# Peptides against a protein of PDB entry 7UQJ, part 366

Target 1, 160 residues: chain A of PDB entry 7UQJ
Amino acid sequence: PELYQNFNITPPRGVLFHGPPGTGKTLMARALAASCSSDERKITFFMRKGADILSKWVGEAERQLRLLFEEAKKHQPSIIFFDEIDGLAPVRSSKQEQIHASIVSTLLALMDGMDNRGQVIVIGATNRPDAVDPALRRPGRFDREFYFPLPDVKARFKIL

## One batch from the design tools (peptide; made by RFdiffusion4, then SolubleMPNN)

Design b2_p30_4_s3 (from b2_p30_4, 18 letters changed)
Fold by OpenDDE base, seed 4:
Structure b2_p30_4_s3 (fold): chain B 160 residues (1-160), chain C 160 residues (1-160), chain D 160 residues (1-160), chain A 30 residues (1-30)
Amino acid sequence: as target 1 above (160 residues)
Amino acid sequence: as target 1 above (160 residues)
Amino acid sequence: as target 1 above (160 residues)
Amino acid sequence: DEEEKIKEIEKARAEAREKEIKKYLEELAA
């Protein structure tokens, strides 16, 4: 909120970080959390991995998402970081198992239920933005996206 | 090699990056690959995820490792980055499936077979260094370890 | 130093990270520091914010800069990271308060006084590279510049 | 063309960052 207030930009309810593996998406999210934390105002950082929510919480993934958002709201200002969000919320047109559809539906509802004045930022990271359900990428959800390119070896040399 | 030659330290055949998820291990490995590249000397960066080698290459994981090291050697100078290396090479004392034992054995042999003058650096990343087979952490393998701390909110404030 | 010796490139006394806010300049600087730190060779990371040096250390900013560089030199290998360096070292052609001119002069002298063989790297981060005094961007100071783009949403999608 | 150029620029910038990180890592390892 304050970060975006300072830039006079509408705070996204969510930010999508995308780019190849190991381009620093997760690191950036953590760094954002820690940079926005002051001695006066600590940001609580929640991290989940998309595939882990499915695999570790079989049959409880929706409940775990709800609890996560409640905890994030309780500990405002907060960041919820979903690493590999494409593993949690794959495209609806894909042959989604019924479980994935329910989880996606829950996440959409949780994103929509966030007050824009809330001090909860949701960051999703993916290597495959096209594998993320487009419904998550709509205004009021992950309405900002940020590309993390591979630092290509060649272009680095000209800058040296 | 040259980096460690300058420090008059034996070039590690491998470097272990460890620390909590999203601390930038993979980003750093990529950043390493590209910053050691010059217009004259491009470093080829190979990335594999430990769990992916097991899951995608069932029965071929050992062959894929050999091919990876051959390709890295062919494209010197190169970096091989193993993300989540604890998923590829878990501790031998665990009830490892026979496949994990074979993969670990292959990786050990490949690490040992690297010429110290070779321009192939192996970087392993893990959130659980204690889950990595200690044999990989011996001199001439992953003999250097770098900790990637969580950007602790508290530590940020003392640095500000 | 040794890296630059290996690449036959003059080690920059400083590196300028520039790009929009939240593009990971600070994160990258920290990740750099952490990755180059081994169990055998810990890199000390010093962080200062340009505006904070002015506001928190009114009348002592020059002394604080000197102390910072001395401490960094004492704890080699080290990184000094200046976040928002444009707040510390604005362009001299701007109607700078006399205090800014003195601070800039001190920083220039400190950058010039670094031995090229010293294991102290200075990283400056700014959102406004054109607001940084050009004297800081000369060879032997911040003679390397790295752009941190806004991960623009649109450009990211075509790369995937 | 423009998106490919932006990709190349972002690639170049990422490459720059990575080069810097590596250069730094090599400086620190040097």
Scores: peptide ipSAE 0.012, ipTM 0.330, DockQ to the pose 0.048; fails the geometry check
Fold by OpenDDE base, seed 2:
Structure b2_p30_4_s3 (fold): chain B 160 residues (1-160), chain C 160 residues (1-160), chain D 160 residues (1-160), chain A 30 residues (1-30)
Amino acid sequence: as target 1 above (160 residues)
Amino acid sequence: as target 1 above (160 residues)
Amino acid sequence: as target 1 above (160 residues)
Amino acid sequence: DEEEKIKEIEKARAEAREKEIKKYLEELAA
């Protein structure tokens, strides 16, 4: 958070962390949430897994997303972290189209409905940025994308 | 520990995490200790700094190492993490030879004395793998070496 | 970075990461440096260990600190990360007082001399926040403190 | 509780690292 201020970076409404699995996307999101919360300003961190929203809340996923954004808005400043957002917001052309289309549409509307002054940051993490609906990757949504590379194959081979 | 079980990989007796400072070696070791502990199988994580063992326990470092390995054995499954192991086990040719030689010899004996069935994994972290005594880097000791690269400058540029 | 902007939080000049060893403070600082650098805005990351500055540069530590801050200023936007800052800036009442007092005084002056417009963020990591000179923990210096807890034994159990 | 949120953050940090390490070990085992 402070880094963006010091660097004169306009914060996006949404940040997409993308990269191979286990590049620290979830770690980073959580770390960013923890590293932005001071004793004086507690940042509320909301974490959801994309697949969990689909699987646990069949037929209620849109409502759960609305509640999540309302709760995040109520507890501002807040971070909403969607881990595995490709599970929640697959490309609209993917075969489970109808259920995904409504969830994606709801998430789009929720992100668009956040005022520029909203103290809610949305972080999406995915291993497959190209599996995320391109509509989510547009300006005013997940307009900042952060690639989490594999630490070099040699370096991963040397990390395990 | 569970990571190696989950992957059907026989865990080494010793794992050397090496790479530039702040590449997450200590974090990874902690995460490995934290990610292999299930509700059913609590992995006990023992952490020591190499320099702290030398500085705090001058003349008792060998005893402290023995106690550490005994405690780790008692609390199996366990991870012993040596942060900055280059501070504990410098190359034997380094000018403070005699004090280091006894500590290194004790650590070698303790690692060699771990049975193949021991649920004790030793992780050493260093920024300078070449500053670690080569005897510790042999099979049956720190025989797996894991390079923690700087996340690529480019890749870190994309993670911010 | 973006969180602080969204939250209308004035970024501190300095951020203190504190918590038990291997809670990922160094990884976080590096990840924060990596997660604020875009393709267009490369954040230069300067890393120093507190103890290394004391041990390697006896009598030159103040000069090395000045050079570090000048280099960070030249390569703006930049992050200066002090790992183990308690080794560089111990409490002034600690028995090695005179050498520490000059280094702490230099670091204080360098942090105070950073203009509010400075694209230089200073991150200090310590395992012992109470071992850091309280003068460094004041507003305009390391005025934001982020506790890196041990992932609870339970959370470590759930993180493995 | 802030401590609980920090714990939850640390939890998913290590879950992410676990997933990283898992995937890496899967890649290594492949």
Scores: peptide ipSAE 0.008, ipTM 0.231, DockQ to the pose 0.124; fails the geometry check
Fold by OpenDDE base, seed 3:
Structure b2_p30_4_s3 (fold): chain B 160 residues (1-160), chain C 160 residues (1-160), chain D 160 residues (1-160), chain A 30 residues (1-30)
Amino acid sequence: as target 1 above (160 residues)
Amino acid sequence: as target 1 above (160 residues)
Amino acid sequence: as target 1 above (160 residues)
Amino acid sequence: DEEEKIKEIEKARAEAREKEIKKYLEELAA
């Protein structure tokens, strides 16, 4: 949060956390949500897993996404965290994943439809940034990316 | 350690990390592996996702588990980390998950077959400890459990 | 970052990451630095270990802190990450740690002397928040705190 | 505050456990 104010950076509507599994992407999102909550301003944290939106809500995924964004707007300030977003929004060019084109299009529309003044931040987490639809990585969507490197399992925590 | 010798407690062969999603279970396992690696002693870290063992290796999951444990033994000292172990080893009583009974039985046999002198530690992570087969939670298997609480997302940042 | 702008929260000059070792505090700080870097705006990341500032720079720690903050200001936007800040800024009341009173006073002065418009964020990480001088936790310093819970290893030792 | 004490206790327990697990893994590696 501070980094954007201090840096006069337009806050991204969406942030992509990417990196190998178990690098703390979800923990980061929760910690950020907790940190931004004050006594005066509770942040509402919405968590969804990409694959769960597809599997639990077969044929209703688009509706569930709309409801999620509406609820997040109703309870602003809010964070929407999509875990495994590559499962929700696969690359449109993959023949097997074209069945999800409507879901991707819905997510794109929901992100584009967010007012820049809206107190709703969307965080996507993926282990495969290249498996995320490039359309989601454009300005006004997930236009900021955070790489979560593996802790070098060789690293002695040399606090360099 | 002395504690196990003094209490005649067999060191756990397996540790279950359980708690809500994004509580740092995988990060902890990696941090432990990294922290235990010295310049003199590199710990080999094997990571598998429970659902991936089922989905990628349809009909070969048992073989892949055996190969994983053999490789871990070959490269000892080693840690085997199973992320989402409830996907690998569902409760035997669930009708939908009975298709995995052979995989669970293989994992049980592999954990039971580890010599107590083997420098192989197994860490399982789950968001649903009650969805893990109780047989895996018995002595000589995942006989230590670690709860990963949510960061209190209510953290009242008292701006003192 | 966005959360502070969108919420009209005064960006903290400092953020304290606290929690047990291996909870990903350093990983978090690096991930935040990487994320805040765009193609247009590279964030300069400065990392220092609290104990290293004391041990490597005996009698020059205050000068090294001043140089660090000057360099961070020169290369803004920047993040200064202090790992093990409790080693740098012990509680003034501890007799053994009174030798560090000048270093703590220097860090306080450097944090207080940061213009709120300066694009320098300070992140402190500690395993012992109570070992951090309370003066560092006041407004305009480390006025935001992030708890990195371990898994509460409530080992339910069910001795079955 | 009671919340601060709880966080301190959880933290101290967590550090002790990491140290114990590290020691255990080092002993196993040995």
Scores: peptide ipSAE 0.010, ipTM 0.344, DockQ to the pose 0.044; fails the geometry check

Design b2_p30_4_s3 (from b2_p30_4, 18 letters changed)
Fold by OpenDDE base, seed 5:
Structure b2_p30_4_s3 (fold): chain B 160 residues (1-160), chain C 160 residues (1-160), chain D 160 residues (1-160), chain A 30 residues (1-30)
Amino acid sequence: as target 1 above (160 residues)
Amino acid sequence: as target 1 above (160 residues)
Amino acid sequence: as target 1 above (160 residues)
Amino acid sequence: DEEEKIKEIEKARAEAREKEIKKYLEELAA
């Protein structure tokens, strides 16, 4: 937050971490959350798995998203991390249109409704960025993307 | 490899990464794999998801494990990373005894059959270490455990 | 901490992360910091950039290092992460000898003065490990090195 | 050499990513 203010950068409301499995997307999100938390400014970190929101909260996923964003707002500054966000908001396929459309719509509305003050950051992680609804990748939502490449196995970690 | 040689420590054949979701287990495994690979000593990194070995290779899971270990041995030094290993070798419950028992038995035999020379390292990652068969957690198998705690939100990251 | 205690390994006082830019060194350091912090055992994470210590604290860099280590000790268990540590402790070149020598000497003394109990871990990250003073890479200092490769596109991650 | 070009592209991507991650870290730390 201070860095966005210091750089006069509008904090992205959402950041998409994408890349191959095990490239550290989830870890980065947690590390970022931890790194942004100071004694003076504790950041509350909320983690959800996209598929778990759909599977555990069948029919209540929208409510759980709302509650999550409300709780994040209540505990701001906050980070909401969606692991496997492609499981939460897959590209609208014709056969599952209604359920996914509502969850995506709710997430879009929640991200659009966030204060421009950057006190709630949303991080989505996916192995399949193209499986994420393009509406989520628009400005004011997941408008920043970070690719997580595989660590090249050629790197000598001399763990002496 | 250099890690263990430098410490004169018998390299564990297996390392269990455990801790809450998104604590960076998979990333660490990849980073370690990457880190241990040099231009002179390329480490081959094999990644499998435990549940995928069961689901994609129903009835062939044991063969796929054998092939994986053979391929890892052929490309040594190697790291085999099992993400969600609790899905591969769950604690033997009375109701699913035979199939899980064979896969676990195969994995045990493969880990026991590895050279003490540490040219193949096995890393298992789980969110549920207690859901992993205790036989896998014995010396010569996953005999080292790394806890990946949640970043305590209260951890003062003083980014000055 | 638990890592090293569980293995009966004397925790290295310092770990050097090295490798090409964008290989996730900073990420891994943050992730490790995050992963080592639990509710019961909060790890305090301190992050500094090597060049910033020299540039922001011209003439006071040694004092700032001392204060950093004192604060880390006060808040132990702690991780001190030096990003771009090659900017903090460049290889002693004849023309800049005195100023860099004092900062390096101070960092060496601080790392040497740490308790063998591993309550303060120092992580240095650099893109240029050979630009780091070899004195820092000795046992009891940055005695472990982790290379972070670029993802070799040719690295067969057979994610089967 | 295609390998050098790939390495340069990967390096540039890695540097860009580091810069972005750093900028993001900076932005988050702000």
Scores: peptide ipSAE 0.007, ipTM 0.360, DockQ to the pose 0.081; fails the geometry check

Design b2_p30_4_s4 (from b2_p30_4, 16 letters changed)
Fold by OpenDDE base, seed 1:
Order: structure tokens, then sequence, then C-alpha cells
Structure b2_p30_4_s4 (fold): chain B 160 residues (1-160), chain C 160 residues (1-160), chain D 160 residues (1-160), chain A 30 residues (1-30)
């Protein structure tokens, strides 16, 4: 989007928002989507919950991811926001290896297949960045990470 | 809390935040907690996800709710924030009636048992207010409802 | 903050939040402040109302602005939030031209004097972006604008 | 006309809520 174009920054293919729940990750993603939308250039915002892609589309999760990326590409400039992405691409644990491996592999391939000139940004949000497959956190994927801290109540908002 | 005492308003036992996902419901609840926290008077903020209470504490959800309310009462002034409260107290569907009925009944009793002079505020957040048991939406429970609209993506965020 | 550093984005010196009242501009600014504050790195949030700077400090508004920016600089990383910034920097109308011109000029100079490496973000909120002096909306000042839409009316805010 | 009226009423309600939240936040900030 213009945000990255105006900065001569190759838009990161993926941005990982991580931090405790209710720190505004989803709101920030929406605000970014809205902020990048001008009158002339509306950003299409796609939101998916990681667990929903797994649970609603058992056996079709890979297809749904492909369709989502194609739709996002068709509606460029676009943001794909994966809320609870740790639910979509958990760290490969021995017990669910095959199904998760295909979904992760598909998401990796889709992110790797994004042209760096693409006007599709992927934002992943998680409360557990360490529960996201490290393969997704590599350059060309979710290579930018943003920590959303709790508003520590101890942060004296001195409204001086 | 002083907040409601200063307004001569009987503190609502519960406030329901409803609206589409990523509208800042949780962030608002945290901002309210943070804003109510002075250096002299820290509000203790308890956050629980409705689905987590059900899934992590199968058969102990009622006990966990009781403990949460007692802990909140012990740490007054406090906010109990239930994210995705529709996951905790779904409208009684015939298929899961008994387990959900006990959790709902417990939450009802806990909210009804809150002294109106108590410094415990309960905030429920949901994307589906109609999926929350209507018994929770009655006076003395979640009797105040706040809709959180989507920031209308159609609004031209001109990042000039 | 990290958000801009991780993007290799020079933090905008100023961000203008504009949109109808009730759209959560102030809330978003607080949320951003909170979200940028970690346990290790607390953002100091300074909130000022534009009209208050004018009304409370007749003849000292420029000094108060300078002090605010120095304090924000001292407490980096920091956010200066000007609520109702149109009250501080109205478009030069003939009737109040001199006093407003000096305040605007001071704010311009303060924003221009912010090192791009500075960890001070200025957020202005207004309901009337066209009532903000265009000089403030130039690159290196409030060069990013965020429109906060009205919640689409069809969403029945049942404040029950 | 009805959509504009509803829009104004919700603008006013949103404004009232923002004012209540702001007033609440201002009272908390005191």
Amino acid sequence: as target 1 above (160 residues)
Amino acid sequence: as target 1 above (160 residues)
Amino acid sequence: as target 1 above (160 residues)
Amino acid sequence: EEEEKIKKIEEERAKAREKEIEKYLEELAR
C-alpha cells in the first residue's frame, strides 16, 4: 500500500502482531487497513481467525487459504489479517503433524509466492508468538514482528 | 467504585460490549481499567476468555468462575472482563443444555450476588449479543449494553 | 516506537486523527500509547485539549507548548496527544489571527524541531480536519491523517 | 431523509457516548 510505497519500503509480506490478548492487535490491523484506504484507493481488509479456518474447513483449509490469497490479490491493495494465527500454524507438535504441516506448508507457499511488489499485506496476530511455526517468522513471511504490550497500569499516563 | 459513586449511579453489575470482532471491545475494557487506576487506587483487571473457561476447566468451570469472582472481590476495585462471553453462556441450545445451564446459572448467581456497592465491574465482550443467554442481559447483570461498530472501512483514511 | 523502527519507517512527527465525534479518536490514541508501552519501555502519554491550551494559558500557550514538547522529549518514548487540535490551530481566520498565528507558529516550529529519530509522536485529534491550519498538515508535521468514520447507522446501538 | 436522520441521531448518540467516555476519562484523569 501507499504507506510502504511512500516510504520506498518493500512491503513486508507478513507482519506478526504479538502480545497479550486485548492489546489492540486486531484494532491496529483494522486501523492500518483503514489508514491505508484513501478515497481513490480502498484497501480491502480480509479478516480470518486461525481456528475458524481449521475448524470450519476441515480438509479444505489449504483450499480456503489459497482462495483467500487469490481474493486478496484480486482486490489489491488488500490486507489479510489472521487473528489467532497460532491456531492456524501451531509449532509442529508430534501429535497433529500431518494436517498442520499441510496448512503451514500452504501458508508458507502462499507467502513465498507473494511478489514483493504485491499490494497484499498479511498481518498475523497471536498472543503466543512462540506457538507460531518458526518457518512463518522467517524473512519474506512474517519477517516483521510487533509486540503489543499490555497497557501496564503502572505506565503513569501523566495527563499532566 | 468511586467512578459510579461520584455519579450517584448504581454501578452496573455488568456491561456488555458487543460488536464485530476487532472493534476494540477488549481494548476499551483495558483502557477503562487503566483509566480508573490511579497511583493511589489501582484497579485490578481480570481477563478471561469465555471459551477458555469452558475448554480448560471442563467440569470445573463453575468453580473457576466462583474463584474469579472471589479474587476480584478480594482485589477491589476490580474489573472482570469476559472476552467472548457468548462462548461461556450461549443461548440454551438443546444439545449442550446441562453443562451450559450450570455455567450460566453459576454466572447468574455470581452476578446477582454482587453487592451493588461492590467495586467489582463485570464487562462481557461478544461479537454476537444474541448468542448470549438473555438471562445475563437482564437488570442487575449485563444490564448495560454498548455496541462497538466497525470502524467503517469505507471511511477514507487518507493517509496523505 | 518499535512499530515505526521495525518498519524502518521514520515515525511521522504527527498523526492527525479526524472524524466525527464519538468515533474513538481519543480512545485510539490512548490505545496506541498503551500498545506501545511495554513493561520494559513505558511510553509517556501526554494529553492536552487544544481549547484548554488556549483558554487556560492566555499569553503563555506558546510556553506551555514548548514545555510540553521538552517534557515529552525528556520522557521519551512519548506520545503527545492533542485532543480537539482544531481548537489550538484553527485555520487562520481574520479575527484571531495574531494570537493563533503565534501558537500555530510555535507548534510548527516544535514539530519541525523534532528529530526524525525522536521517540516523540504527536497525535492530533479533530472533528474538523479542514479547521486545522494546513501548515500543520504538511510533511514532517501531521503528515499522516486517519479518518475515523461514524459507526454505520444501521448498527443499532442498543444502549439498553 | 430517514437514513440521514438516523445517521444524525447515531452521531449524537456516539457523540454523547464519547463525551461520557471522555468525561469519564477526564474525571479519572483528575
Scores: peptide ipSAE 0.010, ipTM 0.381, DockQ to the pose 0.085; fails the geometry check
Fold by OpenDDE base, seed 5:
Structure b2_p30_4_s4 (fold): chain B 160 residues (1-160), chain C 160 residues (1-160), chain D 160 residues (1-160), chain A 30 residues (1-30)
Amino acid sequence: as target 1 above (160 residues)
Amino acid sequence: as target 1 above (160 residues)
Amino acid sequence: as target 1 above (160 residues)
Amino acid sequence: EEEEKIKKIEEERAKAREKEIEKYLEELAR
């Protein structure tokens, strides 16, 4: 915050957590939601898997995304966490292009349509940031990226 | 648990979780507590914030630490989790040195006074391991350190 | 680790991490591996997804499991982490029973065939412990279960 | 030693970023 304020940087609406599987992206998003929740200010945490939105909501994925953002706005302050977001908005591979394109376009529109004054944060998590549609990684969307490195197994715990 | 046994590793009395805030240190400590609990073996989890011990218990912090360790021993097997432990045991800055020194000395004595056979584990979490008194990081105290890395913001600031 | 040693509990060969998605099961397993690694004693961490073993190794899943356990034994001390283990050994639903039965039988045999002195630990993670074949949850296999609750800010973790 | 220094710098940068994320989330939660 101070950095963004000090830099006059408009805070991102979307945050992309990327890194190898099991680096704690989902855990971080939950921990952040929990840390930002006070007794006075409960943050509502919405979690969806990208692949689940495609597989469970075949033909209604756009509607489900709209409902999710509406519900998040209704229960603000809110965090929307998309786990495996590369499953929602895979970089266009030819055979499923139309379905993916409409879902991506809906998510783009929802992120663009978030009022700057809304207390709704979107966190996307992916193991493959390069598999996320570049349109989602533009300013005003997932414009902050956070790399979750593997816990270096070789972290020389210098037990000093 | 099994790892240390199977590896004949002497289990550490104290574990320091360090890493940036929100990395899930508290969540990890809770998950460890829950994990070590079986139906047959309930672990009691005590959580205290370092800053809360200093701020809420001005003049009684040493007594509260003793009571906490006594309660943990009474309810063993137990985990004592100190969140923001750098708030309890800041590296000596001059003007508050005496109060901090006595709290640190009490915590050191409590950790040293833990019988090796005691079923009490101490987990400290800090965002600033270098702000934790080095005396706490010695063998027999917080002698295991776990780094909770951030998701490295590889912000490719493509400065376009 | 300390808890089990201090408790004189025979370390299980297999540990089942169960709980809601994004509770840090994989991160915990990695953190445990990192924790048990010293400069002198590097633990090799093998991670496999249950569904990946079924989907990528159609007809070779049993062989891949054997190779995994052999590799883990070769690189001991080792942790084998099965993420989404319910995907490897789903509770027998009728139509795919034969393939699943052979994979389950292989995993059972591999876990049973682990010498008690082996420096190989198996961690299974699932969101659905009841979807894991009960045979895997027996003593000498995944005989320790660890619940990863959601970080409920107010959870009175009654560690039952 | 240089790898350890780079790693420490990456760790400190990592630490700074999460404080920023936490504070950002706290501010957005305000």
Scores: peptide ipSAE 0.038, ipTM 0.390, DockQ to the pose 0.064; fails the geometry check
Fold by OpenDDE base, seed 2:
Structure b2_p30_4_s4 (fold): chain B 160 residues (1-160), chain C 160 residues (1-160), chain D 160 residues (1-160), chain A 30 residues (1-30)
Amino acid sequence: as target 1 above (160 residues)
Amino acid sequence: as target 1 above (160 residues)
Amino acid sequence: as target 1 above (160 residues)
Amino acid sequence: EEEEKIKKIEEERAKAREKEIEKYLEELAR
């Protein structure tokens, strides 16, 4: 957020938090949201689970994604956090159900349709970055990736 | 980071991450550093432990702090992360060794001497925010504090 | 484990970590395990997801729970962390599938069968404490509950 | 059979991650 401003870096539309389970990816996303909220400027934090979008929104997932992005845009500044995004947008295979392919295509279109000047940040969290569709990991989408190591001394040194 | 830019908030010179051990303060600082680094713009991350500055740099701690801030300024954009900053800058008491008082005074002067436009962020992490000298918690220094709750302060305090 | 020893508190058999998603419940459980581990006394950390026990161990969930508790007992001192425990032990309803009732009954029996002198701590994490079977929340089971608040702006302003 | 294979591969990867986490917690305790 302000770290990117201090560095004259244009915010990515999407940020992928990846790392082992329980490394605080979700906590980080919330702490970022909280860190950027002030009394004068509250960030609206939207959280969805990838698996919940697939399981609870069967047949409406694309519409619910559109509504989520519209609501996030309406409540700028906002963060959309997709927990377990590998559950929503698994790597496309020849055997992947058509439903998953359409949801991924909708998410791609929504991320591509975001104005670069919009105050909507999308954070995807996954334990399996290689299980996320490579199309989501392209520029203008989840084009920045952050490894959440286990709270190791060695994982500390690799992020240094 | 970029959330602060989207919000037209001037970044603090210093951010205090406080919360019990293992709440991911160091992980967060590293994830923030990683999140602000791109292929085009790498952030230089400097990490020091408060206790190491006192124990390893006895008699040279002030000079090492100056060198650290100079090096961070030379390698902008940069983050200085002080882990266990309560070890470096404990609350001033009548029983506080004169050595600690001079190191704290040097750190105060270095933080005050940072240009507001500098691309150097200082993050202090502590398990004991109340053990950090209140002079460091003033505007222009560690003027923003972020509680890393234990996932439950009440949880840890009842497990405690 | 050692946290309880350091505080002269008899460890509860079970501790319920509850709070909104992404408050770091899992990170805390890991951090507790890491902070209680020393060179002389390593804590073995067992992690299971409630939903995974139901979905992956269909028909063997009770046996796998028994094996988990036996393994944890064999590797004392140990922590068993059940992430999303509301998925494993939902509130008993007339519509509760018999499978869920048997798993809950097995978990109850395993927690009741733990010797108070055992160095096995059970941590359940949930976003919905009211969705956990009240029988699990009784003395000798998850008899200590800990609320993981969101890192709210109000919590920030109280620490500022 | 392929869903079960994918599930098994995901379970083996989950177990491998659990083992890495355990090994890692053991290394932290060192």
Scores: peptide ipSAE 0.007, ipTM 0.395, DockQ to the pose 0.034

